# Peptides against a protein of PDB entry 4X86: the designs that were tried, part 79

Target 1, 56 residues: chain A of PDB entry 4X86
Amino acid sequence: EGPQLLLSEAVSRAAKAAGARPLTSPESLSRDLEAPEVQESYRQQLRSDIQKRLQE

## One batch from the design tools (peptide; made by RFdiffusion4, then SolubleMPNN)

Design b2_p30_1_s2 (from b2_p30_1, 16 letters changed)
Fold by OpenDDE base, seed 4:
Structure b2_p30_1_s2 (fold): chain B 56 residues (1-56), chain A 30 residues (1-30)
Amino acid sequence: as target 1 above (56 residues)
Amino acid sequence: DEELQQLIEQLRQQQGEEAVQQLAQEQAAK
């Protein structure tokens, strides 16, 4: 199927794996993570990074 | 928020590496 390129998933996974929370308040974190432009920028950048790695 | 942006950058790098590894595993499993 392919890798999932979601910011919210990445944050959730990282928090779970590390057992740590960012210093950013939960409210601010949620607000920014739920912003469509932030998610889209993340997706595009991540996709580009993957493509670059595959070409190396 | 600058701290959040730094966190996003770190997560992006980590997820990028993991995604490439997952793709390699999927190809090997075929």
Scores: peptide ipSAE 0.306, ipTM 0.801, DockQ to the pose 0.057
Fold by OpenDDE base, seed 2:
Structure b2_p30_1_s2 (fold): chain B 56 residues (1-56), chain A 30 residues (1-30)
Amino acid sequence: as target 1 above (56 residues)
Amino acid sequence: DEELQQLIEQLRQQQGEEAVQQLAQEQAAK
């Protein structure tokens, strides 16, 4: 039921939409984005944010 | 990396708002 969007996909979409890239090196960015703990943390926080907004 | 964390925070905020909007649209369509 929770958000299923991959962090890597979110970053790619944002970069494409904004026409902007972070200053972080591509290699460092990729390494961090592929880390499962980073992905899971993002998912959990996103779910929490959605729940909070729905309660407003 | 602080820059990455700031980027993730911005994306999370955007995705959260979009998700709520999608849910509202789905509910309104019923």
Scores: peptide ipSAE 0.313, ipTM 0.805, DockQ to the pose 0.058
Fold by OpenDDE base, seed 3:
Structure b2_p30_1_s2 (fold): chain B 56 residues (1-56), chain A 30 residues (1-30)
Amino acid sequence: as target 1 above (56 residues)
Amino acid sequence: DEELQQLIEQLRQQQGEEAVQQLAQEQAAK
């Protein structure tokens, strides 16, 4: 099992690194980031991406 | 929230790269 990264943590890191702000309102962003299905989808996709990278 | 999905995709790619690096570091540290 790979590292367990949270979507909210990823957003925080990206915001700090890139200085980019999404067009989505903070309220809508927070709502979607806190949605369990969104977090789970992110985790699964991230895991899949990592696996693909490791297989390259 | 199509724009949000695009953002998540970008973030996932970035975090994926970092995660692979972290895994490599963890394995090397064992």
Scores: peptide ipSAE 0.312, ipTM 0.804, DockQ to the pose 0.057
Fold by OpenDDE base, seed 1:
Structure b2_p30_1_s2 (fold): chain B 56 residues (1-56), chain A 30 residues (1-30)
Amino acid sequence: as target 1 above (56 residues)
Amino acid sequence: DEELQQLIEQLRQQQGEEAVQQLAQEQAAK
């Protein structure tokens, strides 16, 4: 099928797991993460990376 | 934002590796 995690969810999990957050303000970060073009780019790139790994 | 893009790249690599591992487990279970 494809990637299951949304970009915003992935970033949230990473921030919790690492105990660290970017220097970017929460408002700016949220705005970028909620942008549909950013989410779609992430999905496409992740899918491509998975396909490359499976074909190796 | 360059910092955000670097974070996204790191997450993409991590999620890609985890996804492949999960797919391998699912295929082995079938």
Scores: peptide ipSAE 0.308, ipTM 0.802, DockQ to the pose 0.057

Design b2_p30_1_s3 (from b2_p30_1, 12 letters changed)
Fold by OpenDDE base, seed 4:
Structure b2_p30_1_s3 (fold): chain B 56 residues (1-56), chain A 30 residues (1-30)
Amino acid sequence: as target 1 above (56 residues)
Amino acid sequence: SAELEELIAELERRLGRAAVEQLAADLAAR
């Protein structure tokens, strides 16, 4: 386990690792993910909801 | 939540499903 990542950092890393070529710039989205409302609880909820979505 | 579902959908649209899958894996590992 590495150090905790902000969601913006996690998104950037995931995109790179997947070799993704975003249809739109990820920078605007990453900026939104850096909003002060983003906390550990938000990260946890996002993790859970993403997993649920992928299982559909 | 509806907000998170919308965000996930936007992530898939902008980055593709593969990136979202990788994100889920990264978050699960932490």
Scores: peptide ipSAE 0.144, ipTM 0.701, DockQ to the pose 0.055
Fold by OpenDDE base, seed 3:
Structure b2_p30_1_s3 (fold): chain B 56 residues (1-56), chain A 30 residues (1-30)
Amino acid sequence: as target 1 above (56 residues)
Amino acid sequence: SAELEELIAELERRLGRAAVEQLAADLAAR
């Protein structure tokens, strides 16, 4: 639903929604996460791997 | 992948587990 997000935008939104405060500057994190739009396959893999790590 | 694991570790280190959980939820919902 809606346009695909850049990874940096997705992370920023998630951090804001969770009330998280980055230990480093948001700009630094954003630069590190600069990438083209998250494609569907990559998005799914990212979600899957995150979920696996959270289950540890 | 190892690169993705590195990214996840970086996100948890910088933002904490709650933000990473929210990211996973957001990706699942779209």
Scores: peptide ipSAE 0.174, ipTM 0.729, DockQ to the pose 0.055
Fold by OpenDDE base, seed 2:
Structure b2_p30_1_s3 (fold): chain B 56 residues (1-56), chain A 30 residues (1-30)
Amino acid sequence: as target 1 above (56 residues)
Amino acid sequence: SAELEELIAELERRLGRAAVEQLAADLAAR
């Protein structure tokens, strides 16, 4: 629905919603997630893989 | 994907299980 959030933004939002304090700063994490190997094109795959991991 | 599994593991280490669960929910909702 609507414009998709960038992965880095989605992760930041999820962390805040969960009250999580990342081991690294949010900015550093966002920078890591913006790397070419972790691009928005992987959102669907990531969603699927997370769901699988949660079942383990 | 092995790369994605590694990323998920890293996210779990950095953010914890609850944040990863929330991320899955957010990705599913959009």
Scores: peptide ipSAE 0.279, ipTM 0.794, DockQ to the pose 0.058
Fold by OpenDDE base, seed 1:
Structure b2_p30_1_s3 (fold): chain B 56 residues (1-56), chain A 30 residues (1-30)
Amino acid sequence: as target 1 above (56 residues)
Amino acid sequence: SAELEELIAELERRLGRAAVEQLAADLAAR
């Protein structure tokens, strides 16, 4: 379903949309999140885990 | 997984809960 996003890109979009700013430098945050591209299985699990966390 | 939970916790600390909520929404949109 289109090009896969890097997690860093997904997080960046989410942060901007929420009006949030990182406590650490943008560069550090990007580096922490840049390693893997978001594969479908990973995306699904991440989404699921976030939803579970939000329900705690 | 524990690794993902740790990542989520880190994102909440660094960006706040609202950003994490938005991330979930963005991921669901794809």
Scores: peptide ipSAE 0.266, ipTM 0.789, DockQ to the pose 0.056

Design b2_p30_1_s4 (from b2_p30_1, 16 letters changed)
Fold by OpenDDE base, seed 1:
Structure b2_p30_1_s4 (fold): chain B 56 residues (1-56), chain A 30 residues (1-30)
Amino acid sequence: as target 1 above (56 residues)
Amino acid sequence: DAELQELIQELRQRLGEEAVQQLAQEQAAR
């Protein structure tokens, strides 16, 4: 598969779209979201969501 | 369109196989 959006990028875009400001620094939040286990879980969820939509 | 339906089936198969492989790798790393 081609490059996928990182969870950190997805959260940042969602926060901007909603007009939400995080209480933690963007750098600290990004660091947590870029953890390998968190990013892998997001990638799996994204794959699962695409698969479910294809099955509808 | 039969060709489009075949492509959708291939995507479903690939996504399923890759998801299983990812889960196996995560379990082995714990």
Scores: peptide ipSAE 0.054, ipTM 0.623, DockQ to the pose 0.072
Fold by OpenDDE base, seed 4:
Structure b2_p30_1_s4 (fold): chain B 56 residues (1-56), chain A 30 residues (1-30)
Amino acid sequence: as target 1 above (56 residues)
Amino acid sequence: DAELQELIQELRQRLGEEAVQQLAQEQAAR
């Protein structure tokens, strides 16, 4: 399986699918979302969500 | 199916352990 999407990529895809435009520029948003601490938090949340779903 | 249940439990345990390890690494880096 391919590498997991970065948070910035996930958000960008979700925004496009929803027809939403970010209030900040896409480049600035991507920069913020690709920060190591933000990406790590996202990975932890993703793991938590997977764990919750496995317990359902 | 007992084997499927065992696999699910293993996945839960591994995901939990990895999350704890990541948290510990972040705390140590502060």
Scores: peptide ipSAE 0.055, ipTM 0.619, DockQ to the pose 0.069
Fold by OpenDDE base, seed 3:
Structure b2_p30_1_s4 (fold): chain B 56 residues (1-56), chain A 30 residues (1-30)
Amino acid sequence: as target 1 above (56 residues)
Amino acid sequence: DAELQELIQELRQRLGEEAVQQLAQEQAAR
């Protein structure tokens, strides 16, 4: 398997692009986003998005 | 052209099968 984008990295990039700052500390938010169950859900959604793109 | 279509079908199948297997493992671990 190739390198996979972490949810924490995706959220960080999106926040910077929108000029938004988290209400909680960036460290606490990153920790929550790196939790195995949250990351697994993101991985499944990413796979779904890739599948949809292949159907276009 | 035919080779590209076969690759797309293989990717769709593999990505779908892996997702189902992971969901089953998560349910069994509860």
Scores: peptide ipSAE 0.052, ipTM 0.612, DockQ to the pose 0.068
Fold by OpenDDE base, seed 5:
Structure b2_p30_1_s4 (fold): chain B 56 residues (1-56), chain A 30 residues (1-30)
Amino acid sequence: as target 1 above (56 residues)
Amino acid sequence: DAELQELIQELRQRLGEEAVQQLAQEQAAR
């Protein structure tokens, strides 16, 4: 719930922030990361991470 | 701040419940 970054967007932002490029093309990576199963797993992980931060 | 602590507890509860619901939905869809 609420605005969440897509996994593809999160990876892209992280790569830019680190000055790194993925081994695969950005387009191919985006397609893979946008797969429903992968995106859902990321969403769950993000939620878990937020929960952990709130517990600190 | 009591209001802040209440908000944090609500967020913990909602995020936990939503995570469980999503996991259940994924399992049901498989």
Scores: peptide ipSAE 0.055, ipTM 0.626, DockQ to the pose 0.072; fails the geometry check

Design b2_p30_3_s1 (from b2_p30_3, 13 letters changed)
Fold by OpenDDE base, seed 1:
Structure b2_p30_3_s1 (fold): chain B 56 residues (1-56), chain A 30 residues (1-30)
Amino acid sequence: as target 1 above (56 residues)
Amino acid sequence: SAEEEAQRIVDFLELPREYVPAIAELLQQE
């Protein structure tokens, strides 16, 4: 419940809920998702999504 | 609380603090 502020956590939880496993190792996936530029992009998207929802 | 969570979201996403009440209301819908 609630928005996931960290992309790595969001993807991990989504994968678990869907029973999905990545083709690469979970550690490699987490490393990629935790990259600062990736997290910043996710932050910007999440901010945009929240602003859109508040306008509904 | 919803307000405390809203504050965490506002801080993390670097939104204006005046968004806290509106986000708190949004969180209560879920």
Scores: peptide ipSAE 0.302, ipTM 0.794, DockQ to the pose 0.834
Fold by OpenDDE base, seed 4:
Structure b2_p30_3_s1 (fold): chain B 56 residues (1-56), chain A 30 residues (1-30)
Amino acid sequence: as target 1 above (56 residues)
Amino acid sequence: SAEEEAQRIVDFLELPREYVPAIAELLQQE
């Protein structure tokens, strides 16, 4: 499916697909992943990945 | 549409607008 632009959602979906649950509550994990610094790093990574894909 | 989604991706990731068509094509491959 299409790329998930929010890290919190990406991690949540990945964990569910793998049948894994975080040690902390999903809500706590989501809050941590929603931190702007974390999301910014993820945004930069996604941008880089997309650029690489388009150049292939 | 693929174009609308591509535009959202471009805006969110702060990519140049010129990437919209290419990303739309990428989305259509899935």
Scores: peptide ipSAE 0.304, ipTM 0.794, DockQ to the pose 0.758
Fold by OpenDDE base, seed 2:
Structure b2_p30_3_s1 (fold): chain B 56 residues (1-56), chain A 30 residues (1-30)
Amino acid sequence: as target 1 above (56 residues)
Amino acid sequence: SAEEEAQRIVDFLELPREYVPAIAELLQQE
């Protein structure tokens, strides 16, 4: 219902909602999405998106 | 609660604490 703060969880839920499955194994995808630099980029994007929404 | 979730979001994203009420209101819309 609310925003997912972890990229791995966000992607997992988005895939489920769309009925999509990754071409690679879920474990491999999760490993890539859990990388610190990837999560940090997602955090920054999420922060930016929230700030923009608050200005609307 | 919306306030508790808003606080988690603010802390995780390192936003100013003053954003908690506004984010809580956004969460209540969903």
Scores: peptide ipSAE 0.302, ipTM 0.793, DockQ to the pose 0.812
Fold by OpenDDE base, seed 3:
Structure b2_p30_3_s1 (fold): chain B 56 residues (1-56), chain A 30 residues (1-30)
Amino acid sequence: as target 1 above (56 residues)
Amino acid sequence: SAEEEAQRIVDFLELPREYVPAIAELLQQE
């Protein structure tokens, strides 16, 4: 368990937990989620979330 | 360990190293 540092893994686990399946191919979804700019945005969000939790 | 995982998170997210203990505590809560 613990926070997923990779967006692709986070989405995969979330989808599994929700019983959801992507409308597009898993390969296409993974390709989009593994894009550097997308991962960077996720990193920034995750960092922000952690900082907020530490302040609470 | 929680500290080892916290260190990985801190490094990956480029947080200050001083956050390691606090993040380790968060990880231990889960």
Scores: peptide ipSAE 0.304, ipTM 0.795, DockQ to the pose 0.813

Design b2_p30_3_s2 (from b2_p30_3, 13 letters changed)
Fold by OpenDDE base, seed 4:
Structure b2_p30_3_s2 (fold): chain B 56 residues (1-56), chain A 30 residues (1-30)
Amino acid sequence: as target 1 above (56 residues)
Amino acid sequence: SAEAQARQIVQFLGLPESYVPQIAQLLQQE
């Protein structure tokens, strides 16, 4: 367990845990979330969150 | 291991190597 480095995986796991289904399809959602710009934004956010948690 | 996973996170996020032990401890808490 731990933080998911891939947004697509994070969202997929969150959706499964919540019993939620995407309006389109899991494959389409994953494809959209795997876009480089989306993943980069997630990477930056995750880095920021980790730094805040570590107080650095 | 927590250390190995922490190193992967640090490398992926582009954080300084000095974060490895700190993140390892964070992972152990969860």
Scores: peptide ipSAE 0.334, ipTM 0.823, DockQ to the pose 0.808
Fold by OpenDDE base, seed 5:
Structure b2_p30_3_s2 (fold): chain B 56 residues (1-56), chain A 30 residues (1-30)
Amino acid sequence: as target 1 above (56 residues)
Amino acid sequence: SAEAQARQIVQFLGLPESYVPQIAQLLQQE
């Protein structure tokens, strides 16, 4: 439980919970999700989401 | 602990230290 700070982990866990599998390989998807620019975008989004949550 | 986890989140996201208690509270609600 709790927020996932890494996008790759967040997506992996969400996919498992939903019983979903990527059209490509999980490894390929994970590699794409672990790209620095992708992780940074996720970090920014997560920060924004947390700030919004705290304002509620 | 919730506080320790909150501190990790704050540091990772680059938020001010003042957010630690607030985030810890959120974590405890889950």
Scores: peptide ipSAE 0.327, ipTM 0.821, DockQ to the pose 0.811
Fold by OpenDDE base, seed 2:
Structure b2_p30_3_s2 (fold): chain B 56 residues (1-56), chain A 30 residues (1-30)
Amino acid sequence: as target 1 above (56 residues)
Amino acid sequence: SAEAQARQIVQFLGLPESYVPQIAQLLQQE
């Protein structure tokens, strides 16, 4: 529980919770989500979200 | 612990250490 620091794990858990399945494959999706530029974007978004929550 | 997890989050996101107690409090609410 708590915020997932890895986008691949966050998406995987969200998909399971929603009962959703990737149209391609879990492995293919994971490869795309594990790209460094994608992970960095997620890190920045997560930081922004946390900062916003602390300001509320 | 919440504090240990908060510290990991702070370090991963590149936030200042002053955020650790605040984030720990957020984690305790879950």
Scores: peptide ipSAE 0.328, ipTM 0.821, DockQ to the pose 0.833
Fold by OpenDDE base, seed 3:
Structure b2_p30_3_s2 (fold): chain B 56 residues (1-56), chain A 30 residues (1-30)
Amino acid sequence: as target 1 above (56 residues)
Amino acid sequence: SAEAQARQIVQFLGLPESYVPQIAQLLQQE
């Protein structure tokens, strides 16, 4: 368990757990989620979220 | 382990090492 550091992995695992399938293809979705700007945004958000939780 | 995972998170996010124990505690919570 624990937070996934990669957005693509986070979404993939969440989809699998829910039995959800993308409308296009898993490969297309993964490609979009692996874009550097998307991953960087996720990294920043994750860092912010963790810092917020540590302040609580 | 929770500590090993916490260290991985800290390194990936570029946080200081001082965060490792705190994050490890969070990972151990339900």
Scores: peptide ipSAE 0.331, ipTM 0.819, DockQ to the pose 0.845

Design b2_p30_3_s3 (from b2_p30_3, 13 letters changed)
Fold by OpenDDE base, seed 2:
Structure b2_p30_3_s3 (fold): chain B 56 residues (1-56), chain A 30 residues (1-30)
Amino acid sequence: as target 1 above (56 residues)
Amino acid sequence: SAEEEAQRIVEFLELDPSYVPKIAALLQQE
């Protein structure tokens, strides 16, 4: 399947792994997390994190 | 394949192509 790079999917996986559920409805949360500017910020953060870990 | 998936990740994150084999190695650990 491979890793999902969407923030909404990442949050969903993190919540599931922690056994936690958001206080807001899943639909409302997904709508907010799928906003283009939010997704772009997540992409930039993920890029930065990978660079930090993979660069010597 | 891990290589193909690594390519998609590198392109999505706009990383240097030199990261492809590095990420592919991580994906192969799954």
Scores: peptide ipSAE 0.299, ipTM 0.800, DockQ to the pose 0.712
Fold by OpenDDE base, seed 5:
Structure b2_p30_3_s3 (fold): chain B 56 residues (1-56), chain A 30 residues (1-30)
Amino acid sequence: as target 1 above (56 residues)
Amino acid sequence: SAEEEAQRIVEFLELDPSYVPKIAALLQQE
């Protein structure tokens, strides 16, 4: 129920909600999305989005 | 609790502690 901060979790949830299947295998996709540099970029984007939404 | 979860989120995102109550409020809407 609570928010998930991992990109892999977010993408998985979004794909499921959209009824979409990745072109690559779920395992490969998860591995790529769990890469540290990818997760860090997502963290930064999420931080930026929250700051914008909360107006500070 | 929402406060505790908000604290974890704020720390993970490295936000200012002032975001804790703001995030907690969002979590409580669930």
Scores: peptide ipSAE 0.302, ipTM 0.802, DockQ to the pose 0.617
Fold by OpenDDE base, seed 3:
Structure b2_p30_3_s3 (fold): chain B 56 residues (1-56), chain A 30 residues (1-30)
Amino acid sequence: as target 1 above (56 residues)
Amino acid sequence: SAEEEAQRIVEFLELDPSYVPKIAALLQQE
């Protein structure tokens, strides 16, 4: 349902596109990326990037 | 709709409502 704004999913998509595998287990990586503070920093960065791209 | 999705994104990112039509335009390109 709509675009997913989760860092864990973004990293998974990026890794797949690059043909890269994480050195850590996928489960451990997902757990770390799903931490609230990590997700919040991602949200802030995404907001910043959108503002820059839209020139506001 | 693109506008409804844009509204959800704008609220999630805590952007000003003025970004709704801008984001909707981007979604409509997909």
Scores: peptide ipSAE 0.298, ipTM 0.799, DockQ to the pose 0.591
Fold by OpenDDE base, seed 1:
Formats: structure tokens, sequence, C-alpha cells
Structure b2_p30_3_s3 (fold): chain B 56 residues (1-56), chain A 30 residues (1-30)
């Protein structure tokens, strides 16, 4: 319902909307997407995008 | 509520609290 801030959840939603399935196992993909460095990079990018969108 | 969700987003992203009403407005568009 509400927007989730985890990259793994964002990718899952995008894949479902596009009707796409990963070549690797869902567990392996989730593990990679849930890596701390990946999630932190996503957080920083999302923060930057929101600031740009709100013009501040 | 949209405001409560906006607060969670602001805290997670470590944004200035002034973004709460702005993000809440975006969430209310859904």
Amino acid sequence: as target 1 above (56 residues)
Amino acid sequence: SAEEEAQRIVEFLELDPSYVPKIAALLQQE
C-alpha cells in the first residue's frame, strides 16, 4: 500500500509490475539486494531524488 | 496517516523535518 524504502521491496514491486522474473533464485536476488552497502546506496539516492523533486 | 508515513520516510532518509509536510502532500496524491 504505502511506499517501502527497501531496495529489495522496490525491485520486487517493479518486477511484478513488469511481469519479469529473475534468472537467479528469488532468495539469491533478495540476499544481494539486502546487502548493507546496496541498501545504503539506495537510501542515499532516494534521499537525493526526493530533495531534487521537492526543489530543496 | 500520510503525515505519520512522511515522518517515517524523513527519519529513514535523515532529511530535515521541514520535509514532512511536503512528503505528506505527495503521499496524499495516491
Scores: peptide ipSAE 0.302, ipTM 0.802, DockQ to the pose 0.757

Design b2_p30_3_s4 (from b2_p30_3, 12 letters changed)
Fold by OpenDDE base, seed 1:
Structure b2_p30_3_s4 (fold): chain B 56 residues (1-56), chain A 30 residues (1-30)
Amino acid sequence: as target 1 above (56 residues)
Amino acid sequence: SPEEQAQKIVDFLELDPSYIPKIAALLQQE
């Protein structure tokens, strides 16, 4: 339970929105960002940010 | 630069600045 937006998806969308183009392939970038430790760090921040907003 | 691009991503997603070096590295090809 909790926020399940993957960091890989978030970064891909943000890169597109910001006009940033990686030198590596999008698939390679996504694969690197799907590492469990990377995703867990993002999940913790995302959950914390949502909780802060809900408690205001 | 990769760092400038990483900064844009971090700002857009409101991530902690500690993500910049890692994202910058991932934006570079080996």
Scores: peptide ipSAE 0.200, ipTM 0.714, DockQ to the pose 0.029
Fold by OpenDDE base, seed 5:
Structure b2_p30_3_s4 (fold): chain B 56 residues (1-56), chain A 30 residues (1-30)
Amino acid sequence: as target 1 above (56 residues)
Amino acid sequence: SPEEQAQKIVDFLELDPSYIPKIAALLQQE
């Protein structure tokens, strides 16, 4: 349960939307961003952000 | 630059600025 969006997916979409071009391959970037510690940090932030927005 | 690109990503996703160095590093070519 909780936020399902992976940081790797979010960064990939955001990079495209923002016109950012990674110097490394998208696949390599995604792999690195899928690291458990990175994803967990993002999950925690996303959870917190959602909770804050629900309180608005 | 990787940092500028990381900033754009962080801004778009409204991430904490603390993500900028990490994302910038990952955007760099190995």
Scores: peptide ipSAE 0.195, ipTM 0.707, DockQ to the pose 0.030
Fold by OpenDDE base, seed 4:
Structure b2_p30_3_s4 (fold): chain B 56 residues (1-56), chain A 30 residues (1-30)
Amino acid sequence: as target 1 above (56 residues)
Amino acid sequence: SPEEQAQKIVDFLELDPSYIPKIAALLQQE
């Protein structure tokens, strides 16, 4: 498997864009979101979504 | 190319350019 996008980065950007702040500390949230099982699930979803967008 | 497609995604999502290789890698996976 190649390089992967980080769910933590996506969540951070989304939160900032929405003007929302996580209930937990940014550091702890990032740590949780970088867990391998969470990251892999996100990668699968992201790949699928990107492919769909490119085909539109 | 996957790299060109990745650039379009990065621009659309306003991501840091450092994500281009990562997105390209996802698009290349078979």
Scores: peptide ipSAE 0.067, ipTM 0.494, DockQ to the pose 0.083
Fold by OpenDDE base, seed 3:
Structure b2_p30_3_s4 (fold): chain B 56 residues (1-56), chain A 30 residues (1-30)
Amino acid sequence: as target 1 above (56 residues)
Amino acid sequence: SPEEQAQKIVDFLELDPSYIPKIAALLQQE
């Protein structure tokens, strides 16, 4: 249900675009960001943000 | 710094600032 975008992938792409290099391996960072509690928070915010943008 | 990098990520994705500490912590994990 809801958006299926992964925060881990979004963060990885954002880090690359921003020229940021994590001190840890990208794989380890992505793995930690895939935690259900983190992903659920992101999903909720993403849905909320999309709804706000649609109302503009 | 991890916090600076986290801020860039949060700003790029337009995430809530509450994500900064979490992302910063992950960027500097052992």
Scores: peptide ipSAE 0.198, ipTM 0.709, DockQ to the pose 0.030

